# Designs tried in a protein design run: peptides against a protein of PDB entry 2AUS. Part 119

Target 1, 323 residues: chain A of PDB entry 2AUS
Amino acid sequence: ADIKREVIVKDDKAETNPKWGFPPDKRPIELHIQYGVINLDKPPGPTSHEVVAWIKRILNLEKAGHGGTLDPKVSGVLPVALERATRVVQALLPAGKEYVALMHLHGDVPEDKIRAVMKEFEGEIIQRPPLRSAVKRRLRTRKVYYIEILEIDGRDVLFRVGVEAGTYIRSLIHHIGLALGVGAHMAELRRTRSGPFKEDETLVTLHDLVDYYHFWKEDGIEEYIRKAIQPMEKAVEHLPKIWIKDSAVAAVAHGANLTVPGIVKLNAGIKKGDLVAIMTLKDELVALGKAMMSTQEMIERSKGIAVDVEKVFMPRDWYPKLW

## One batch from the design tools (peptide; made by RFdiffusion4, then SolubleMPNN)

Design b2_p17_8_s2 (from b2_p17_8, 9 letters changed)
Fold by OpenDDE base, seed 2:
Structure b2_p17_8_s2 (fold): chain B 323 residues (1-323), chain A 17 residues (1-17)
Amino acid sequence: as target 1 above (323 residues)
Amino acid sequence: SLREEHQAIVDRVEALR
């Protein structure tokens, strides 16, 4: 998520009409909610599905979805996409995750040995899915991006871990305990990051959402509920982006594939098959799609399908038909 | 429907522009 992608400009003369669309910062409160994502601090106890059902009840919503399941006992960052933004969660499912974990060792181990062995678990690890997982129980590789030991107190090891999506921290801790020769279990787990969503000023509780909704509906104060909901564009910050001409927006919003002439600028390093976000010049999310060309092919070619459009988010009427 | 409610919101916002 922290990879700054270079932006390559293909058309430096392309302008955008300020009258068209609804930029993320200029949406009326009801429209902001319809295209919103909450950075929820999930409490321990409820399932991720129960929490989504509560958010729908609190905010009087018909539809919502979460950006990756947390176990009932696990707290922390749960992105919840609202209403028309609900499908944006597909961008968050493959995103990297960070956790803070408390590992309890079943025997005494010197601190130097704990540090040395935990460092060996950075990189590729082999995991088996838990018995309770709906995922087929086959051996699979997962990446551990980093392990940062925060504190060691006797048999208790507090650590931060960055992992590939679908890495099981409970399984990682079990394997670390085996490598230490004493065994270990996961005492506590909190998710501190899910792609672009982290522990920051945008993190809100279920109680905050109740209070902020009441302030809006009873007192007419929209400021709190507006700040508690992020624009859906936040949920695609970690994806490679393609920015398109105003004349191409309505076609893509109707479900047409993006063709090369519609591209104004794009991120470097797009590969064929990548999930990409199609954006307006006002940084509005039009659609998600599959890249049919590399960045280099999108620069060099004058024609062809650049992106196979899979999920449209923008309404068809925000930009005029110019074709 | 979510579509009708959204159209009503869009129409209201366009009437303000």
Scores: peptide ipSAE 0.000, ipTM 0.322, DockQ to the pose 0.022
Fold by OpenDDE base, seed 3:
Structure b2_p17_8_s2 (fold): chain B 323 residues (1-323), chain A 17 residues (1-17)
Amino acid sequence: as target 1 above (323 residues)
Amino acid sequence: SLREEHQAIVDRVEALR
């Protein structure tokens, strides 16, 4: 999520009509909810699916989905995409995660040895998925981006860890315990980040959502529920982006593939096969798709399919058909 | 108005329910 991507301009004369579309900041409250993502503080106890069901009940919604399962006992950042935004959760599945974990050691280990051994787990690690995982139990590599020890109290080690998607912190702690020679287990776990979603002013509880919905429906106060819901565009901030001409928006919104002439600007470093976000010049999410070209090919070529469009989010009527 | 166009979109969304 923290990778700054250069923006390459392909068409510096491209303008956008201010009357077309609904930029994230200009959506009326009902439309904002229809294209929203909640940065939920998931409580410990319920499953991620139970929490999504409660949000649907609280906000009177037909559809919602979460951006990556938290275990029942695990609290913290659970992105919940609402209604028409529900499918944007697929962009969050491959995103990096951060956790704060409490590791309990099964024996006494000098602090200097704990620090030295935990530092060796930064980088590529070998993991086996747990039995309860729908993922095949084959050995696989995962990246640990960083380990920050916050506190050591005897046998209890509190640490922050940044990891590649699908890294199992329970398995990491087990392997650290083996390397220390005493064994260890995960006592507590909280997720502090899921891609662009983190512990910040946008983090809300289920209780907050109840109150904010009542303030809107009973008192006519939209401010709180508006702040509690992020625009769906937040859920794609970590993806490479391609910005398109107004004349290309309606075609993509109808499910047409993006062709090279429709591109106004794009991020550097797109590879063939990457998941990309197709954006308007007003930073509205049109669609997610698979890059069929690199950034360099999209610059150099005058024609061809740039993106295979997989998931459309933009309504078909926000932009006129200009073909 | 943008509000009328929005209401027409909301109404169409509700009519599809």
Scores: peptide ipSAE 0.005, ipTM 0.365, DockQ to the pose 0.025
Fold by OpenDDE base, seed 1:
Parts: sequence; C-alpha cells; structure tokens
Structure b2_p17_8_s2 (fold): chain B 323 residues (1-323), chain A 17 residues (1-17)
Amino acid sequence: as target 1 above (323 residues)
Amino acid sequence: SLREEHQAIVDRVEALR
C-alpha cells in the first residue's frame, strides 16, 4: 500500500470546474456519511457481521459492509464502508494485511533457532484454509511479505507479520511450530493494517461512534463524527488511479466504459486486468474497473476502451452530461 | 429510499451554491 506510484500526465492543460462534484473535503456531513468508511477497532468477542450490524444501528444506516472478516477473537483494523460507499470494500479484499500475533510454543526452543526458522517463513508459503472458512479447502500459495519478531519471552513469541490477502496466521503459526519441532498455537491475534487502513488517529471504537453520533444529533457538534468517518477515496488509495476529464465523468457515472480520450493523467505500471480507480481531477472516486490496457497502451493509443467499468460510486448528476 | 434521501441532500447543497 505504501508504494508511491509515478503519475504520468497525458493532458497538462486539463482544468476542472470548481462548481461540479463534491470533493472529499467539501462534502456536507450527511453526504460525507453516505460516502464514508470507518476505520473501526473491532473488539474481541463479536463477529465482523455483528459489529457491522451495530454500526448500522448506532449511525441509523440502511447499508454497510466490511473490508475483510476478522474472526470473533481477533481485534483491530476493520474497515466498514457505509451506505453508497458499501461496495468499495471490494478494493480492500485483495489488499495486503498486517497483524501482530502471539505464538505460544509447546516446548523450549533457543531464541536463535526461533529467529532463524521464522525468517525462513518470509516469502511464499503453502496453506490449506481452515475447516470453518467459506473458502474451498485447496492447497494454495500465499506471500508472507515480512516477519518482525517484537519480543520473545520463553515460549511466547510476539511478532508482526505482513501478508497477502487470505493468508491464515493460525496456519502459519502451526507450520512454524512444526518446523521448530515442538509445535505451536496462536494465542492472540490483532490486525494492525488492511491496505490503506492502519492503527493511526483515524482508528475508532464502537464506543467512540456512539458518543460522536450523540454529539452530532443532540449537541449539533459535527466535528467528531466527521473525523471518525473517512471518505470512500481512502479505501482506494492503494489502487492504481486514472484521472479523467470533467467531460468524461458523467458518462462513466452512467456506467459507460472509460475511453482513452477521457484520460488526463494516470499511474505508471498499470497492467491489463488490474483493478483501477477512476478519479476526477478533484480526487473524487467515480468508479472501480478493470484495466483493458497497460499504462503504456493508454499513453500511446488515441482511442479504445481503457477501463471496463465494474462499480460506479459517483451519482449521475454531480457532473453535467457533455455528450 | 437511500436514493431519494441522497437526491434531497444533493438538491439542498446545489441550492446553496
């Protein structure tokens, strides 16, 4: 998620009308909520679905969805997309995850051996999904991006781990325990990151949401609830972006595919088949779609379908029809 | 409906512009 993508400008003279759209920073509170994502600190105990149902009740919402299930016992970063932003969670499902895990060893192992063996689990690992997962129980590869040992206290190993989406930390710990020869189990797990969402000042509890909603409804104080909700554009920060002309926005908002003439600027390194975010020149999310061209093809070609539009977020009326 | 509520918000904000 922290990869700074180069921005290639195709049209350096393209301007945007300040009267059109609703930039993330200029949304009224009600509109901000309609296009919001909460960086929730999920407590241990409830399911991710129960927590989403509680948020809907607290904030009086019709729809919400979460950016990837945490088990009941797992705490930490759970992105919850609200109302019209609910579908943005699809951008978060494939995003990398970070966890802090407590592994308990079933025997004594020298610290140097623990460190050496855990380092060998960086890279590609073979996993089988747990019995309780909705995922077909096929052997699959997953990437472990990094393992950082934080603390070793006898048989307890606290570590940070960055992983590909759908890596099972419980299975990783089981395999580490087998490699150590003593066995191990996962004692505790917290998710510290889900793509662009991390443990920072935007992380809020269910209690915070109750209080902040009360301050808004009873006291007229919008500041807290506004800060507790991130714009939906936050949920696509990790994706490659394509910025489009004002004249192309309404067509894409109506579900038309993005054509090459509509592109003003784009990120480098887009490949055919990549999930991309289509943005306005005001950094508003118009749609998610599948790239039908590489970045290079989008630069070199004068025409053709650049993006197959899969999910529209922007209303049809925010920008005028210019066709 | 959520669509009607949103349209009412948009219409209100546009009337203030």
Scores: peptide ipSAE 0.000, ipTM 0.341, DockQ to the pose 0.021
Fold by OpenDDE base, seed 4:
Structure b2_p17_8_s2 (fold): chain B 323 residues (1-323), chain A 17 residues (1-17)
Amino acid sequence: as target 1 above (323 residues)
Amino acid sequence: SLREEHQAIVDRVEALR
């Protein structure tokens, strides 16, 4: 998520009409909520589905979805996409995750051996999904991007771990315990990151949401609820982006595929088959789609389908039809 | 007014439900 992608400009003369669309910072509060994502601090205890149901009740919403299940006992970063933004979870589900985990060892192990063995679990690991997962229980590979040991206190090992989506930390800890020869279990787990969402000033509790919604509805104070909800564009910050002409926005908003002439600028390193975010020149999310070309092909070609549009977010009437 | 522009946006959001 933190890789600054180079931006390649194809059309440096492309302007945008300030009267069209609703940039993330210019949305009225109701529209901001309709296209919002909450960076929720999920408490331990409830399921991710219960928490989503509570948010819907608190904020009087019809639809919401989460950016990747946290187990009942797991706390921390749960992105909850609201209303019209609900489908943006498609961008978050495959995103990398970070956790802080407490591993309890079932025997005494020298600290040097703990550090050495845990380092061997960086990289590609073989996992089987737990019984409780909706995922088919086939053996699969997953990437552990990094393991950072924060503290070792006797049999308790506190560590930060960055992982590929759908890596099971409980299973990782079990395998570490087997490799140490004493066994281990996961005592505590907190998710500290889900793609672009992390522990920062945007992280809010269910209690905060109750209070902030009350301040808005009863006192007319929008500031708190506005800050508590991120624009849906936050949920795609980790994706490669393609910025399009104002004249192409309405077509894409109607579900038309993006063609090469519509591209103003794009990120470097897009590959065929990548999930990409189609943006306006005002950094509004129009749609998600599958890249049908590489960045290089999108630069070199004058025509053709650049992106197969899969999910439209922008309303059809934010930009005029210019045909 | 900002309020009329706001209401027009709310109405557009509701019309898209």
Scores: peptide ipSAE 0.000, ipTM 0.383, DockQ to the pose 0.025

Design b2_p17_8_s3 (from b2_p17_8, 6 letters changed)
Fold by OpenDDE base, seed 4:
Structure b2_p17_8_s3 (fold): chain B 323 residues (1-323), chain A 17 residues (1-17)
Amino acid sequence: as target 1 above (323 residues)
Amino acid sequence: SLREEHEEIVRRVEELR
């Protein structure tokens, strides 16, 4: 998520009409909720599905979805996409995750050996999915981006770990314990990041949501509920972006594929087959799609399908049809 | 054994690199 992507400008003269659309910072509260994502602090105990059901009940919503399952005992960052934004979770499922884990060792190991062995687990690891996972139990590679040991207290090792999506921290800890020769288990786990969502001022509890909804409905104070809900565009910050002309927005919002002439600017490093976010010049999410060209091909070509549009988010009426 | 399981995992990681 923290990789700053270079922005390549293809059309430096492209302007946007300020009267069209609803920029993420200028949505009426009802519209903000319809296109919102909550950075929820999931409590330990409930399933991620139960928590989503509770949010729907608290906020009187028809639809919501989460940006990647946390086990019942696992707390922390659970992005919950609301209403018309519900499908934006597909951008978060493949996103990197960070956790803080407490590993308990089944024997005494010198601290220097703990540090050395845990550092060897940075990079590519082989994982076997847990028995309870709906995923085929094939051995698969996963990336561990970093391991940061926070504290070692005898047999208890507190560490931060950044991982590829679908890395099982329980399995990682089991393998670390095997490598140490004493065995280990996961005592505690908290998710501290899910792509662009982290532990920051946007993190809210279920109790906060109850209170903030009450302040809005009973007291007419929208400020708290507005701050508790992030715009859906937050959920795509980690994706490569393509910004399009105002004249292309209505077509894409109707489900038309993005063609090369519609591109104003784009991120560097887009590959064919990548998931990309199609944005307006006001940083509004129009759609998610599959790149049919690389960044270089989108620059060099004058025509062709740049993005196969898979999921439209923007309403059809926010921008006029200009053809 | 836990050790044999580890050695098998390590061998398979080395075969993939």
Scores: peptide ipSAE 0.000, ipTM 0.276, DockQ to the pose 0.012
Fold by OpenDDE base, seed 3:
Structure b2_p17_8_s3 (fold): chain B 323 residues (1-323), chain A 17 residues (1-17)
Amino acid sequence: as target 1 above (323 residues)
Amino acid sequence: SLREEHEEIVRRVEELR
């Protein structure tokens, strides 16, 4: 999520009409909810699916989806995309994750040895998915971005870990325990980050959502529920972006592929096959799609399909049809 | 339909402008 991406301008004269669209900061509350994502603090106990069902009941919603399953016993950051934004969760599934974990060792190990061995698990690790996973139990590599030991109390090791999507912290702890020679298990786990969503002022509980919805519906106070819901554009902040002309927006909103002439600016380092976010010049999410060209090809070419549009989010009427 | 509800929300938002 923290990859700084250069912005390359292809058309420096492109302007946007301020009357068209609904920028993320200018959506009425009902529209904001329809295109919203909650940074939920998932409690321990319920499944991620049960929590999504509860949010739908609390907020009187027809549809919602989560940005990556947390086990029942695991708490913390669960992005929940609402209504028209529900499908934006596909951008969050491949995103990096951070956890705070409590590892319990099955024997006594000197602190210096714990620190040394845990540092060796930074980088590429080999994992086997657990039996309960819908993923085939094949050996696979996963990247551990960092391990930060927070506290060591005898056999209890509290640590922060940043990992590639689909890294199993339980399996990591098991392998650390084997490397230490005493064995270990995961006592506690909290997710502290899921891509652009982290533990910050946007993190809300189910109880907060009940109260904030009540304040809106009974007291007419929108402020709390508005702050509790992030715009769907938050869920794509970590993706490479392509910004398009106003004249291209309606076509993409109708499901047309993005062609090279529609591009105003784009991030550096897009590769063919990457998931990309198609944005307006007002930073509104139009669609997600698969890059059919590299950044360099999108700059150098005058024509061709730049993005195969997979998922449209923007309504068809926010921008005029200019074709 | 989900389309009619969306068109109604958009219409209500436009009436507020």
Scores: peptide ipSAE 0.000, ipTM 0.363, DockQ to the pose 0.022
Fold by OpenDDE base, seed 5:
Structure b2_p17_8_s3 (fold): chain B 323 residues (1-323), chain A 17 residues (1-17)
Amino acid sequence: as target 1 above (323 residues)
Amino acid sequence: SLREEHEEIVRRVEELR
């Protein structure tokens, strides 16, 4: 999520009409909800699916989806995409995650040895999916981006860990315990980040949502529910972006592939096959798609399909047809 | 044993580096 991407401008003269679209910060409350994502503090106990069902009941929604399963006993950051934004979760599923974990060691180990061994687990690790996973139990590599030991109290090790999507912290702790020679288990786990979503002022509970919805419906106060819901564009902040001309927006919103002439600016480092966000010049999410060209090819070429559009989010009428 | 499992994991990690 923290990868800074350079922005390359292809057309420095491209302007946007302020009358077209609905910028993420200017949506009416009903529209904001329809294109929203909640940064939910998932309580321990319920499944991620139960929590999504509760949010749908609280907010009177037909559809919602989550940005990556948390186990019942695991608390913390669960992005929940609402209504028309529901499919934005496809951008969040592959995103990196951060956790705070409590590891309990099954024997006494010198602190220096704990620190040394845990540092060796930064980088590529081998994992087997747990038995409860729907994923085939094939050995796979995963990246551990960082391990930060927060506290060591005898046999209890509190640590922060940044990991590739689908890394099993329980399995990591098991392997650390093996490497220490005493064994270990995961005592507690909290997810502190899911891509662009983290523990910040946007993190809300189910109780907050109940109260904030009540304030809106009974008291006419929309401020709280508005703040509790992030625009769907938040869920794509970590993706490489391509910004398009106003004249290309309606075509893409109708499901047309993005062609090279429609590009105004783009992030550096796009590779063929990457998931990319197609944005307006007002930073509205039009669609997600697969890059058919690299950034370099999109700069150098005058024509061709730049992005194969997989999922449209923007309504077809927000921008006029200019083709 | 925990040791044998560890040695197998280490060996496999090294083979992937």
Scores: peptide ipSAE 0.000, ipTM 0.366, DockQ to the pose 0.012
Fold by OpenDDE base, seed 1:
Structure b2_p17_8_s3 (fold): chain B 323 residues (1-323), chain A 17 residues (1-17)
Amino acid sequence: as target 1 above (323 residues)
Amino acid sequence: SLREEHEEIVRRVEELR
């Protein structure tokens, strides 16, 4: 999520009509909720699905979905996409994750050896999914981006870890324990990041949501519930973006593939097959899709399908049909 | 410590149950 992507401008004269669409900061509260994502602090105990069901009940929603399962015992960052934004979670599933974990060692190990061995687990690791995973229990590689040891207290090791999506921290800790020769288990786990969602001022509890919904519905105060819900565009901040002409927005909102003439600007480094966010010039999410061209091909070509549109988010009526 | 902060966050969230 922290990768600043260069923006390449193809059409520096492209303007946008201020009367069209609903920019993320200009949505009425009801529309903001319809296109919202909650950065939920998931409590330990409930499943991620139970928590989503509770949010739907608290906020009187028809639909919601989470940005990647946390185990019942695991707390922390659970993005919950609401209503019309529910499918934006597909952008979060492949996103990197960060955790803080407490590892308990089954024997005494010198601190220097702990530090040395844990550093060797940065990079590619082989994992076997746990029995509870819906994923086939085949050995697979995963990336550990970083391990930061926060505290060592005898046999207890507190560490921060950045990982590829679907890395099992419990399995990582088991392998570290084997490498240390004493064995280890995961005592505690919290997720501190899921792509663009982290522990920050946007993190809210289930109780916060109850209170904030009450303040809105009973007291007429929308400020708290508005702040507790992020625009769906937050859920795609980590993706490469393509910004399109106003004249292309309605076509894409109807499910048409994005063609090269519709592109105003785009991020550098898009590869064929990448998941990309199609944006308006007002930074509204129109759709998610698969890049059918690289950034370079989208610059050099005058025609062709740039993005195969997989999921539309924008309503069909926010921008006029110009065809 | 970050442990105490984590434990406090966990505790606060458990008190919400």
Scores: peptide ipSAE 0.000, ipTM 0.381, DockQ to the pose 0.047; fails the geometry check

